# Ledger of designs, part 28: peptides against a protein of PDB entry 5HDT

Target 1, 163 residues: chain A of PDB entry 5HDT
Amino acid sequence: MVVKTFMDMDQDSEEEKELYLNLALHLASDFFLKHPDKDVRLLVACCLADIFRIYAPEAPYTSPDKLKDIFMFITRQLKGLEDTKSPQFNRYFYLLENIAWVKSYNICFELEDSNEIFTQLYRTLFSVINNGHNQKVHMHMVDLMSSIICEGDTVSQELLDTV
Target 2, 163 residues: chain A of PDB entry 5HDT as posed
Amino acid sequence: MVVKTFMDMDQDSEEEKELYLNLALHLASDFFLKHPDKDVRLLVACCLADIFRIYAPEAPHTSPDKLKDIFMFITRQLKGLEDTKSPQFNRYFYLLENIAWVKSYNICFELEDSNEIFTQLYRTLFSVINNGHNQKVHMHMVDLMSSIICEGDTVSQELLDTV

## One batch from the design tools (peptide; made by RFdiffusion4, then SolubleMPNN)

Design b1_p12_4_s3 (from b1_p12_4, 7 letters changed)
Fold by OpenDDE base, seed 4:
Structure b1_p12_4_s3 (fold): chain B 163 residues (1-163), chain A 12 residues (1-12)
Amino acid sequence: as target 1 above (163 residues)
Amino acid sequence: AVGKAKVVRKRP
């Protein structure tokens, strides 16, 4: 399984990283990012999160536009965190935990549209956060947002207004 | 799985 392959891969596995590079690139194609099945998109998002983890601190995606698409895509998937009773919640949790831990969004500081990406991320997180989430979910959400604020030189006023 | 990460992304 592709998802398991990337999930189990370590950052130090240089040979494997090279071996699966083309697969990583393929997973970021419009075919997957625009897949009609919501569950498939979630799996893709988790896989992409693992790819960011594996190739940290860089990413195999060289196109700024592609990176933007990926992060906007991941951000959209985070909406699934709102329904804590969903059968897929644990996978949404995995996605959140991963990107928060890896600080994947910090790669967006290199992008021209970073403020747009961060703004959309914050709006999404604040839209789904609720008192029904356990402490771990809250922690990861806070970590994700705090990392961007702390490591960014400047953020848009719109982003600051959401904080 | 997340715990396997040794290097996290930092602002360049």
Scores: peptide ipSAE 0.105, ipTM 0.792, DockQ to the pose 0.095; fails the geometry check
Fold by OpenDDE base, seed 3:
Structure b1_p12_4_s3 (fold): chain B 163 residues (1-163), chain A 12 residues (1-12)
Amino acid sequence: as target 1 above (163 residues)
Amino acid sequence: AVGKAKVVRKRP
C-alpha cells in the first residue's frame, strides 16, 4: 500500500526517499488530483501530506503552479472534517494533524498566489469548524491558522476580513 | 506518528 509506505517512512530514510521520489512526483499528477473517487482523493491528500513531512523543509515539487494545485487540492479535502461521524473522519483528522504540525502551507509564502491559497484555507476551516469537533481538532485548526498569520509578512485585506 | 519528525517547514 502506497499510503502506508509514506506514512511509515522516516525523514532520515535517504535510500527510501530516493527510491520513492518518482512515485511522489506522480501522486501530484492531475490523474490523482482530479480523481473521481472521493476516498481516493483523500488517500492522495494524506500521501501528499506525508511527502511534505518526509522531504521537509523542501518539497520535491519545483513548479509553483503544481504547488498551488496541490495545496488548493488539500484545502478542498479538509471540507470532509465537517462530518465527525464519517468512517473517513480519522483520515481527515490525520491530514489536519499532519499539515498543522509540519507547517506544510508555509511553503506557499513563496508563491505568487499565496493570498488566494490562504484565503481558501481559512474559508474552508471556518466553514467546517463546529461544536462537534473535539479539542484536538480545534487545536490543530488554530495552530494552522496562527502559524500562517504569525509567519506571514503581509496579509491581504480579503484574508483579514475572513479572520 | 507525525510527531516523530525532526524537520518541519520553517520560514527563514
Scores: peptide ipSAE 0.060, ipTM 0.755, DockQ to the pose 0.087
Fold by OpenDDE base, seed 5:
Structure b1_p12_4_s3 (fold): chain B 163 residues (1-163), chain A 12 residues (1-12)
Amino acid sequence: as target 1 above (163 residues)
Amino acid sequence: AVGKAKVVRKRP
């Protein structure tokens, strides 16, 4: 399974990283990002998160437009964190934990539309945060938001108004 | 990802 392949891969495994590079690129295609099945999209998001982890601090995606599409896609998946009783909640948790730890969104600072991406991320996180989330979920959300503020030279007024 | 050595993205 593709999900397991990337989940188990190490950052220093250069041979495997090269072997699965084309698969990583293929997973970012419109076919997967716009897949009609919600559960498939979640799995794709987890794979993409692992790809960012494996290739950190860089990413194999060289197109700015593609990177924007990917992060907007991941942001949309994070809405699934709202329902803590969902059977898929553990995978949403994995997604959040991964991208927070890796600081994946910090790649977006190189993009022209970084402010749009960060604004959508913050709005999404604040929309799903609730008292039903345990401390670990809250911690990862705070870590994710803090890493962007700390690494950024400036943030948009729209983002500041959201906080 | 937990338990593995990781390189996180940071600005220089």
Scores: peptide ipSAE 0.068, ipTM 0.755, DockQ to the pose 0.082
Fold by OpenDDE base, seed 2:
Structure b1_p12_4_s3 (fold): chain B 163 residues (1-163), chain A 12 residues (1-12)
Amino acid sequence: as target 1 above (163 residues)
Amino acid sequence: AVGKAKVVRKRP
């Protein structure tokens, strides 16, 4: 129900954005980010991705620490892309497609810990990328990584060494 | 698939 609500919402739905703002904030709580069910965490990640899409270009999360936690959380979920035959692969694909298209991670440039976030993202992507992925998956991974490199004013040498 | 968004995050 919650997943469908955010997935179907667009950026122009101002009344709905206001109505579901508290829910968006609640979904970023430790209860959901540390949920014991792996499938639930994936659903939460997809919801958070949609929230970033809906509220773009500004996320409703004002705390830098919370934003860092969210993106580190999303990054951990991307590990699920490694198994292309998983029953949940389509949802992992949705997550990847969304965050790549929206350029969600670009909000991290405003965070002092951006290098840590980007480094972890790149390490995760390179750990799961393989020749078994179809062209669309590869495209989204490349788009996600290239957008960060192209728009980054400062990139650590560690990140460059990872690429 | 995700729908088209009017605004995506871009850094200057």
Scores: peptide ipSAE 0.062, ipTM 0.760, DockQ to the pose 0.084

Design b1_p12_4_s4 (from b1_p12_4, 6 letters changed)
Fold by OpenDDE base, seed 1:
Structure b1_p12_4_s4 (fold): chain B 163 residues (1-163), chain A 12 residues (1-12)
Amino acid sequence: as target 1 above (163 residues)
Amino acid sequence: AVGQAKKVKKKP
């Protein structure tokens, strides 16, 4: 399974990274990003998060427009963190944990539309965060938001006003 | 670097 393949791969797997590069590129196609099944989109998001982890510090995607689409897509999936009792919550947790730990969104600082991406991320996180989440979820959400504010030299006042 | 994801060891 594709999901397991990327999940089990580490950053030092050079031969595997080359072998699965084309697959990584295809997973970012509109076919997957706009898939009608919500559970499929979640699996795609998890794969993309693992791809950013595996290929760190650089993304294998060369198009700024494609990168924007991917991060906007991942951001939309994070809305699923709202229901802690859903069968898919553990995968949403995995997604959050991964992107917070790897700091995948730091790639967005090089994009022209970084402020739009970060704004949507913050709005999404604040819309789903609540006292029903366990401490680990809160920690990852805070880590994700604070790292962008602290490390970003291009963070606009507009974004700060959104927070 | 600000514009880069992190090289991290895989979590258990």
Scores: peptide ipSAE 0.304, ipTM 0.857, DockQ to the pose 0.705
Fold by OpenDDE base, seed 3:
Structure b1_p12_4_s4 (fold): chain B 163 residues (1-163), chain A 12 residues (1-12)
Amino acid sequence: as target 1 above (163 residues)
Amino acid sequence: AVGQAKKVKKKP
């Protein structure tokens, strides 16, 4: 299982990182990002989050366009947090926890379309946040958003006004 | 799981 392989991999597993680099790149292909199955897309998102963790601080994806696609894809998956009763909620939580802890979105500051990415992220999070979420979920959402704002020396005033 | 043996966060 590919998802388990990346989930269990350590950050300093240099040989493993080299071995699975091609797979990591393949997982970011349109075939997976545009997969018709919602559950598959969630698994892909979790795997991508783990890849960002494993290869931190430098992701294996060097193309700005590809990075934008990945983060927009992950952002779309976060909408699944809206249903706290879903059997898949734990995986959505894993995704949120991971990207908040790793601060994966911070790489977006180097992208030309960073404001678009952050705007979409904030809109998505505010659309799904509700009183049904426990304090831990709220904490991760706040951590994710606050990290971007606090480090947002390059964040536009327009984005700040939107938030 | 998040936060294995050595934790490294992304840098902007």
Scores: peptide ipSAE 0.100, ipTM 0.762, DockQ to the pose 0.106
Fold by OpenDDE base, seed 5:
Structure b1_p12_4_s4 (fold): chain B 163 residues (1-163), chain A 12 residues (1-12)
Amino acid sequence: as target 1 above (163 residues)
Amino acid sequence: AVGQAKKVKKKP
């Protein structure tokens, strides 16, 4: 299973990182990012989150356009955090926990359209935050947003006004 | 560093 493969992989496993590099690249294709099944897209997002973790500090994706597509894709998946009663909520939680802990979105600072990505992320998070979320969810959301602001000599005033 | 993800282990 692809999801388990990346989930269990360590950052220092150089042989495995090389072995699965082509798979990592393939998972970022339009076929997966635009997959018609919502649950499949969630699994893809979790894999991509693990890929950013494994290949940190730099992603294996060399195209700025592809990186933008990936982060916009992950941002769209975070909308699923709104329904705490969903059968897939725990997987959405995994996604949030991963990207917050790894600070994966920091990669976006090198992108021309970083402000667009961050704006969409903040809008998405604020749209799904509610009192039904437990302390851990709130903590990860705050950590994710704070990490970007703290790096943000390059963060636009528009984003700051949204906060 | 700016533009880099963290070399950290996942939370348990």
Scores: peptide ipSAE 0.294, ipTM 0.857, DockQ to the pose 0.670
Fold by OpenDDE base, seed 4:
Order: sequence, then C-alpha cells, then structure tokens
Structure b1_p12_4_s4 (fold): chain B 163 residues (1-163), chain A 12 residues (1-12)
Amino acid sequence: as target 1 above (163 residues)
Amino acid sequence: AVGQAKKVKKKP
C-alpha cells in the first residue's frame, strides 16, 4: 500500500504531499534502510525514488547526512540490476528508470560528499552493465551517468577516470 | 538546474 501510494502520487498533489510527508521521512529511517530483507530494501528504494520525484525539485529530507545515506542506499540496490532473470528485476528496472528520468542524484551536488556518492554510483553501474540488458536498461544507465557529468559543476578526476 | 531533481511526470 505504501509503495502504491507514492507510486501513484503526482507532483502537483500538494495536499497529499503534505499529508504523507511524515511517512516519507519515516521511510528514510535506519529501520528501513538497514532492513534485513533484500526485497524490502528494494521496495523502500523504489518508494524513496518516488518520493524524490514527488517532492522535486527539493527533497523533503533536510539532513545532508540522511540524503547521503539514502543515495548510498539506492546505489547499493542498483546492484540488483545485474541479474536480469531475477523475479525482482522489473522493480530494479523501475528504480533505475525513475532515478534516471527524474535526475534525482542531482540533489547530491549540494552535498559535501557528492564525489563519493557519484563515484560509488558509477562503479556500481559499470559493475552491473552487461550485454544481457536491453536497450532501455542501457539507455537509463547512460542517462543517469551522463547527466551527472554534463550538468555537474564539480566532477572529481576519479569519477572522470571511471568513465 | 544543478542540485535539483526535475519536475517530471511519472512514466507508465
């Protein structure tokens, strides 16, 4: 129900955004980010991706440390893209598609540890990219990485070397 | 804009 709630919510739903703000904040708690169930973590990641979409351009999370935790968390979930035959692949795809389309990681440019986040993202994506992925997956992966390079004011040399 | 996510419609 929570997953569907955020998935179906529009960016223009100001009243709903206010209503579910506390839930959005709660979903970013350590309880969910460190949940022992991998499938639960994936669902949480998808919800967080939708939250970034819904509250764009500004994230509802005010703590830089929390934002870092969230994006590092999302990045870790993207490892699941490697197994194209997994029953959960479609949700991993959803996660990728969402964050690529919304350019959610652009929020990270305001974080002190942005380079760490981007580096981890790129390393993760390159580790899972393979010829078994269809064109859509490849496109979203490329879009996600390219947006950071092209739109970022400060990209570390390490990140550039990764590309 | 740098540092901001985009206002976009959810894709089906």
Scores: peptide ipSAE 0.294, ipTM 0.856, DockQ to the pose 0.704

Design b1_p12_5_s1 (from b1_p12_5 with S1A S12K)
Fold by OpenDDE base, seed 3:
Structure b1_p12_5_s1 (fold): chain B 163 residues (1-163), chain A 12 residues (1-12)
Amino acid sequence: as target 1 above (163 residues)
Amino acid sequence: AKPVLNLGKPPK
């Protein structure tokens, strides 16, 4: 399956990375990003996170508009972290752990609308964070937010107001 | 329960 294929792929597997490039591009299409099933959207988000991990430090997506759409999409999926008792929580955890480890959102610094993306991310994380989350979840959230602050040379006032 | 995650190598 596609999900398992990307999850198991190594960054140094150059031949495999080239082979699955077209598949990676198609996973970012509106068909998947706007899929009516929320569980499918979560799986798509996890696949996209794996794609960013595998192709790091370079994203295979060359369109700034597409990159914005992808990260706004991933941000929307992170809302599912709020319910720790959900049967899909493990996949939400996977998504969070992955993007925090890879520092995937740091790609957005090259985008014109980076401040909008980061603001939405911070608002989402602060909206879902609660005392029911274990320490690992909290650590990943902090790592994700701290990486953006540390790497960014400029932060909008709106983002500062969110923090 | 923790999901099985293959992080691979650190980002280059």
Scores: peptide ipSAE 0.017, ipTM 0.636, DockQ to the pose 0.113
Fold by OpenDDE base, seed 1:
Structure b1_p12_5_s1 (fold): chain B 163 residues (1-163), chain A 12 residues (1-12)
Amino acid sequence: as target 1 above (163 residues)
Amino acid sequence: AKPVLNLGKPPK
């Protein structure tokens, strides 16, 4: 399973990283990002998060447009965090924990559309956050948002209004 | 939710 492969890989596996580079690139194709199955999209998002983790601090995706598409895609998947009773919640938690820990969205600072990406992320997180989430979920959400604010040179007023 | 195994290490 592709998901398991990337989950078990670490940043020091240089030979494996090179071996799976093509697979990583294909996972970011429109075929996967626009897949009609919601569960498939979640799995793709988790794989992409793992890819960012193992290739950190650099991403194997060199196209700014592709990076934007990926992070907008991941942001859309985070909506699934709202239903804590869903059978897929553990995977949504994994996605959140991963991107928060790795600080994956910080790659977006190099993109000219970073403010749009961050704004959508914040709106999504605030739309799904609720008192039903345990402390760990809240912690990851706060860590994710705080890291972006703290490391950004400029924060748009629109983003500030969202917070 | 429980922490996930194999989360990995932070960026270098």
Scores: peptide ipSAE 0.017, ipTM 0.636, DockQ to the pose 0.130
Fold by OpenDDE base, seed 4:
Structure b1_p12_5_s1 (fold): chain B 163 residues (1-163), chain A 12 residues (1-12)
Amino acid sequence: as target 1 above (163 residues)
Amino acid sequence: AKPVLNLGKPPK
């Protein structure tokens, strides 16, 4: 239900954004990020992606450490893109499409550990890319990575060497 | 500015 709520919201829903701000913050707690259920973690990731979309270009999370945790968490969930026949693949696709379109990871440029985050993202994406993915999946993956490369002033050469 | 995106509803 929480996931649906955020999915239906947009950036112009200011009243709703304020109303659900606390909920958005709670979703980033260790309880959810470290939830033992893989499907729950995926739902949390999708919800977090929607939160970034809704509150863009700003993030409701003020802690750099929390932001890092969130994006590292989202990155880990992207591993699920590997199995295109999974019943949850459509939700993984939703996650990918969202973060690629919104360019959510670009928030990480303000973080000290941005290179670590981007490195993990790229390694994860390249690890899951396979010939079973359709063109849309490939496009979103490329869009996601390209946006970071094009807009990043602090992207390390080491990261670029991994591409 | 970030775009306003209407993503499809994922399966429950």
Scores: peptide ipSAE 0.025, ipTM 0.670, DockQ to the pose 0.116; fails the geometry check
Fold by OpenDDE base, seed 2:
Structure b1_p12_5_s1 (fold): chain B 163 residues (1-163), chain A 12 residues (1-12)
Amino acid sequence: as target 1 above (163 residues)
Amino acid sequence: AKPVLNLGKPPK
């Protein structure tokens, strides 16, 4: 199982990282990013988050356009955090926790369209955050947003207005 | 460098 494979892998597993590199690249294909099944897209997002964790601080995706597509895709999946009673909420939580702790979005600072990505992320997080979320969810959301603000040398006025 | 983290398993 692809999901299980990446969840159990760590950054020190060099041989395994090499072995599954092609799989990691395929998971970022349009076939998966534009998959019609919502549950499949969530699983793909979790796998991609794990891939960023495993290959950190580098990313196996070298194309700036592909990286943009991936993070815009992950951002769209984070909308699923809005329903705390969903049977898939724990996977959405996993996605959030992973992305926040790894600081995966910080890779986007090198992208030309970083401001667009961060703006969409902030808009998404603010749209889904609610009082029904426990403090852990809130903390991860705040950590994710704060990390981007603190690490970024240049933040657009639009993003600043959103914060 | 990013931290080494092994997050808990989400439900299947």
Scores: peptide ipSAE 0.026, ipTM 0.672, DockQ to the pose 0.126

Design b1_p12_5_s2 (from b1_p12_5 with S1A V4K S12L)
Fold by OpenDDE base, seed 1:
Structure b1_p12_5_s2 (fold): chain B 163 residues (1-163), chain A 12 residues (1-12)
Amino acid sequence: as target 1 above (163 residues)
Amino acid sequence: AKPKLNLGKPPL
């Protein structure tokens, strides 16, 4: 399975990175980003997160519009963190842990619409965070948000109002 | 089953 392939791959696997580059690009197509099945979209998001991890510090996606679409897509999937009892929660946790550790969203600083992306991310995280989450979930959410604030050159007032 | 992360180096 493609998800397992990217999950097991590391950044030093240069030959594999080249081999699966085309697949990585196709996974960002509208066919996957707009897939009608919620569980499929979650798997796609996890795979995309792994792609960002593997190809860090540079994403294989060269189009700013495509990068925006991907991160807006990932942000929408993070809403699934709200239900800790769902069978898919472990995959949502995987998604959160990955993007927080890798600081995947930090690539968005190069995008013209970075403020929009970060604002939507913060709104989503604050909408789902609650005392029912364990300390690890809270830690990753805080790490993700604080990293963007600390490393960003400019922070919009709208984003500050969200915090 | 909980997924196993294979974490790499962050961009920053």
Scores: peptide ipSAE 0.031, ipTM 0.691, DockQ to the pose 0.123
Fold by OpenDDE base, seed 2:
Structure b1_p12_5_s2 (fold): chain B 163 residues (1-163), chain A 12 residues (1-12)
Amino acid sequence: as target 1 above (163 residues)
Amino acid sequence: AKPKLNLGKPPL
């Protein structure tokens, strides 16, 4: 129910956005980010991605530390893109497509630890990208990485050296 | 079930 709620919600649903704000905040709690079930963590990641989409350009999470935790969490979930035949691949694809199109990670440029987040993202993407992925997956991965490079005035030389 | 995308306007 929660996953469907955020998935179907659009950015213009102001009343719903206000109604589900507390739920959005709760989904970023350690209870969900550190949940022992991998499938639950994937669902949480998809919900968080939708939350970033719905509340764009401003995320409802005001804590820089919380934002870092969320994006490090999402980055860890992207590791699941490695197996295209997984029953959960469609949700991993949804996660990738969403964050790439929305440019969700671009909110991290204002964070003190943005370089750490982007470095971990790039390492993760390069670790999972393979010839078995279809063109759309490759496009989203490239779009995600290129968007950060193009928009990043604060991108470190270390990160650039990894590209 | 395959997720149905409902993407809106990106930030920036």
Scores: peptide ipSAE 0.030, ipTM 0.686, DockQ to the pose 0.123
Fold by OpenDDE base, seed 3:
Structure b1_p12_5_s2 (fold): chain B 163 residues (1-163), chain A 12 residues (1-12)
Amino acid sequence: as target 1 above (163 residues)
Amino acid sequence: AKPKLNLGKPPL
């Protein structure tokens, strides 16, 4: 399984990283990002998160437009964190924990539309945060938002209004 | 069951 392959891969596995580079690129295609099945989209998001982890600090995607599409896509999947009783919650948790730890969104600082991406992320997180989440979920959400604020050189007023 | 998170090394 592709999902398991990326999940188990280490950052130091240079031979494997090179071998699966083309596969990583194909996972960012519209076929996967716009897949009609929400469970498939969640799996794709987790794979993309693992790809960012494995190839950090660089991203294998060279197109700024593609990177924007990917992070907007991941942001949309984070809405699934709202339902803590969902059978897929553990996979949503995996997605959140991964991108928070890796600081994946920090790649977006180089993008022209970084403010749009960060604004959508913050709006999404604040919309799903609730007192039903355990402390670990809250911690990851705070870590994710704090990293962007601390490492960002400039923050738009619109983004500041969401904080 | 929680998915296995293979974090590896922190990003540079």
Scores: peptide ipSAE 0.023, ipTM 0.678, DockQ to the pose 0.145
Fold by OpenDDE base, seed 4:
Structure b1_p12_5_s2 (fold): chain B 163 residues (1-163), chain A 12 residues (1-12)
Amino acid sequence: as target 1 above (163 residues)
Amino acid sequence: AKPKLNLGKPPL
């Protein structure tokens, strides 16, 4: 229910966005981010991605530390893209597609630890990219990485060396 | 169900 709710919600649904704000905040709690079940964490990541989409251009999360935790969490979930034969691959794809399209990580430019976040993202993506991925997956991965380089005021040398 | 994508964030 929660997954579907956020997935189907439009950005213009102001009343609904306000109604589900507390739920959105709750989903970013340590309870969910540190959930022991990998599949649950993936679902949480997808929900968080949808939350970023729905509330774009601003996230409902006001704490820089929380935002960092969320994006580091999402980044860790992207490791699941490596196994294209996994039953959960389609959901990992959804996660990737969403965050790439929305440019969710761009909010991280406001964070003090943006370089750490971006570096971890790039390392993760390059670690999972393989020839088994179809063109769509590759495109989203490239879009995700390119947007950060092109739109960022400063990019670390380490990040540039990764490209 | 097909995923619904809204407009992304504007470029910085």
Scores: peptide ipSAE 0.031, ipTM 0.697, DockQ to the pose 0.138

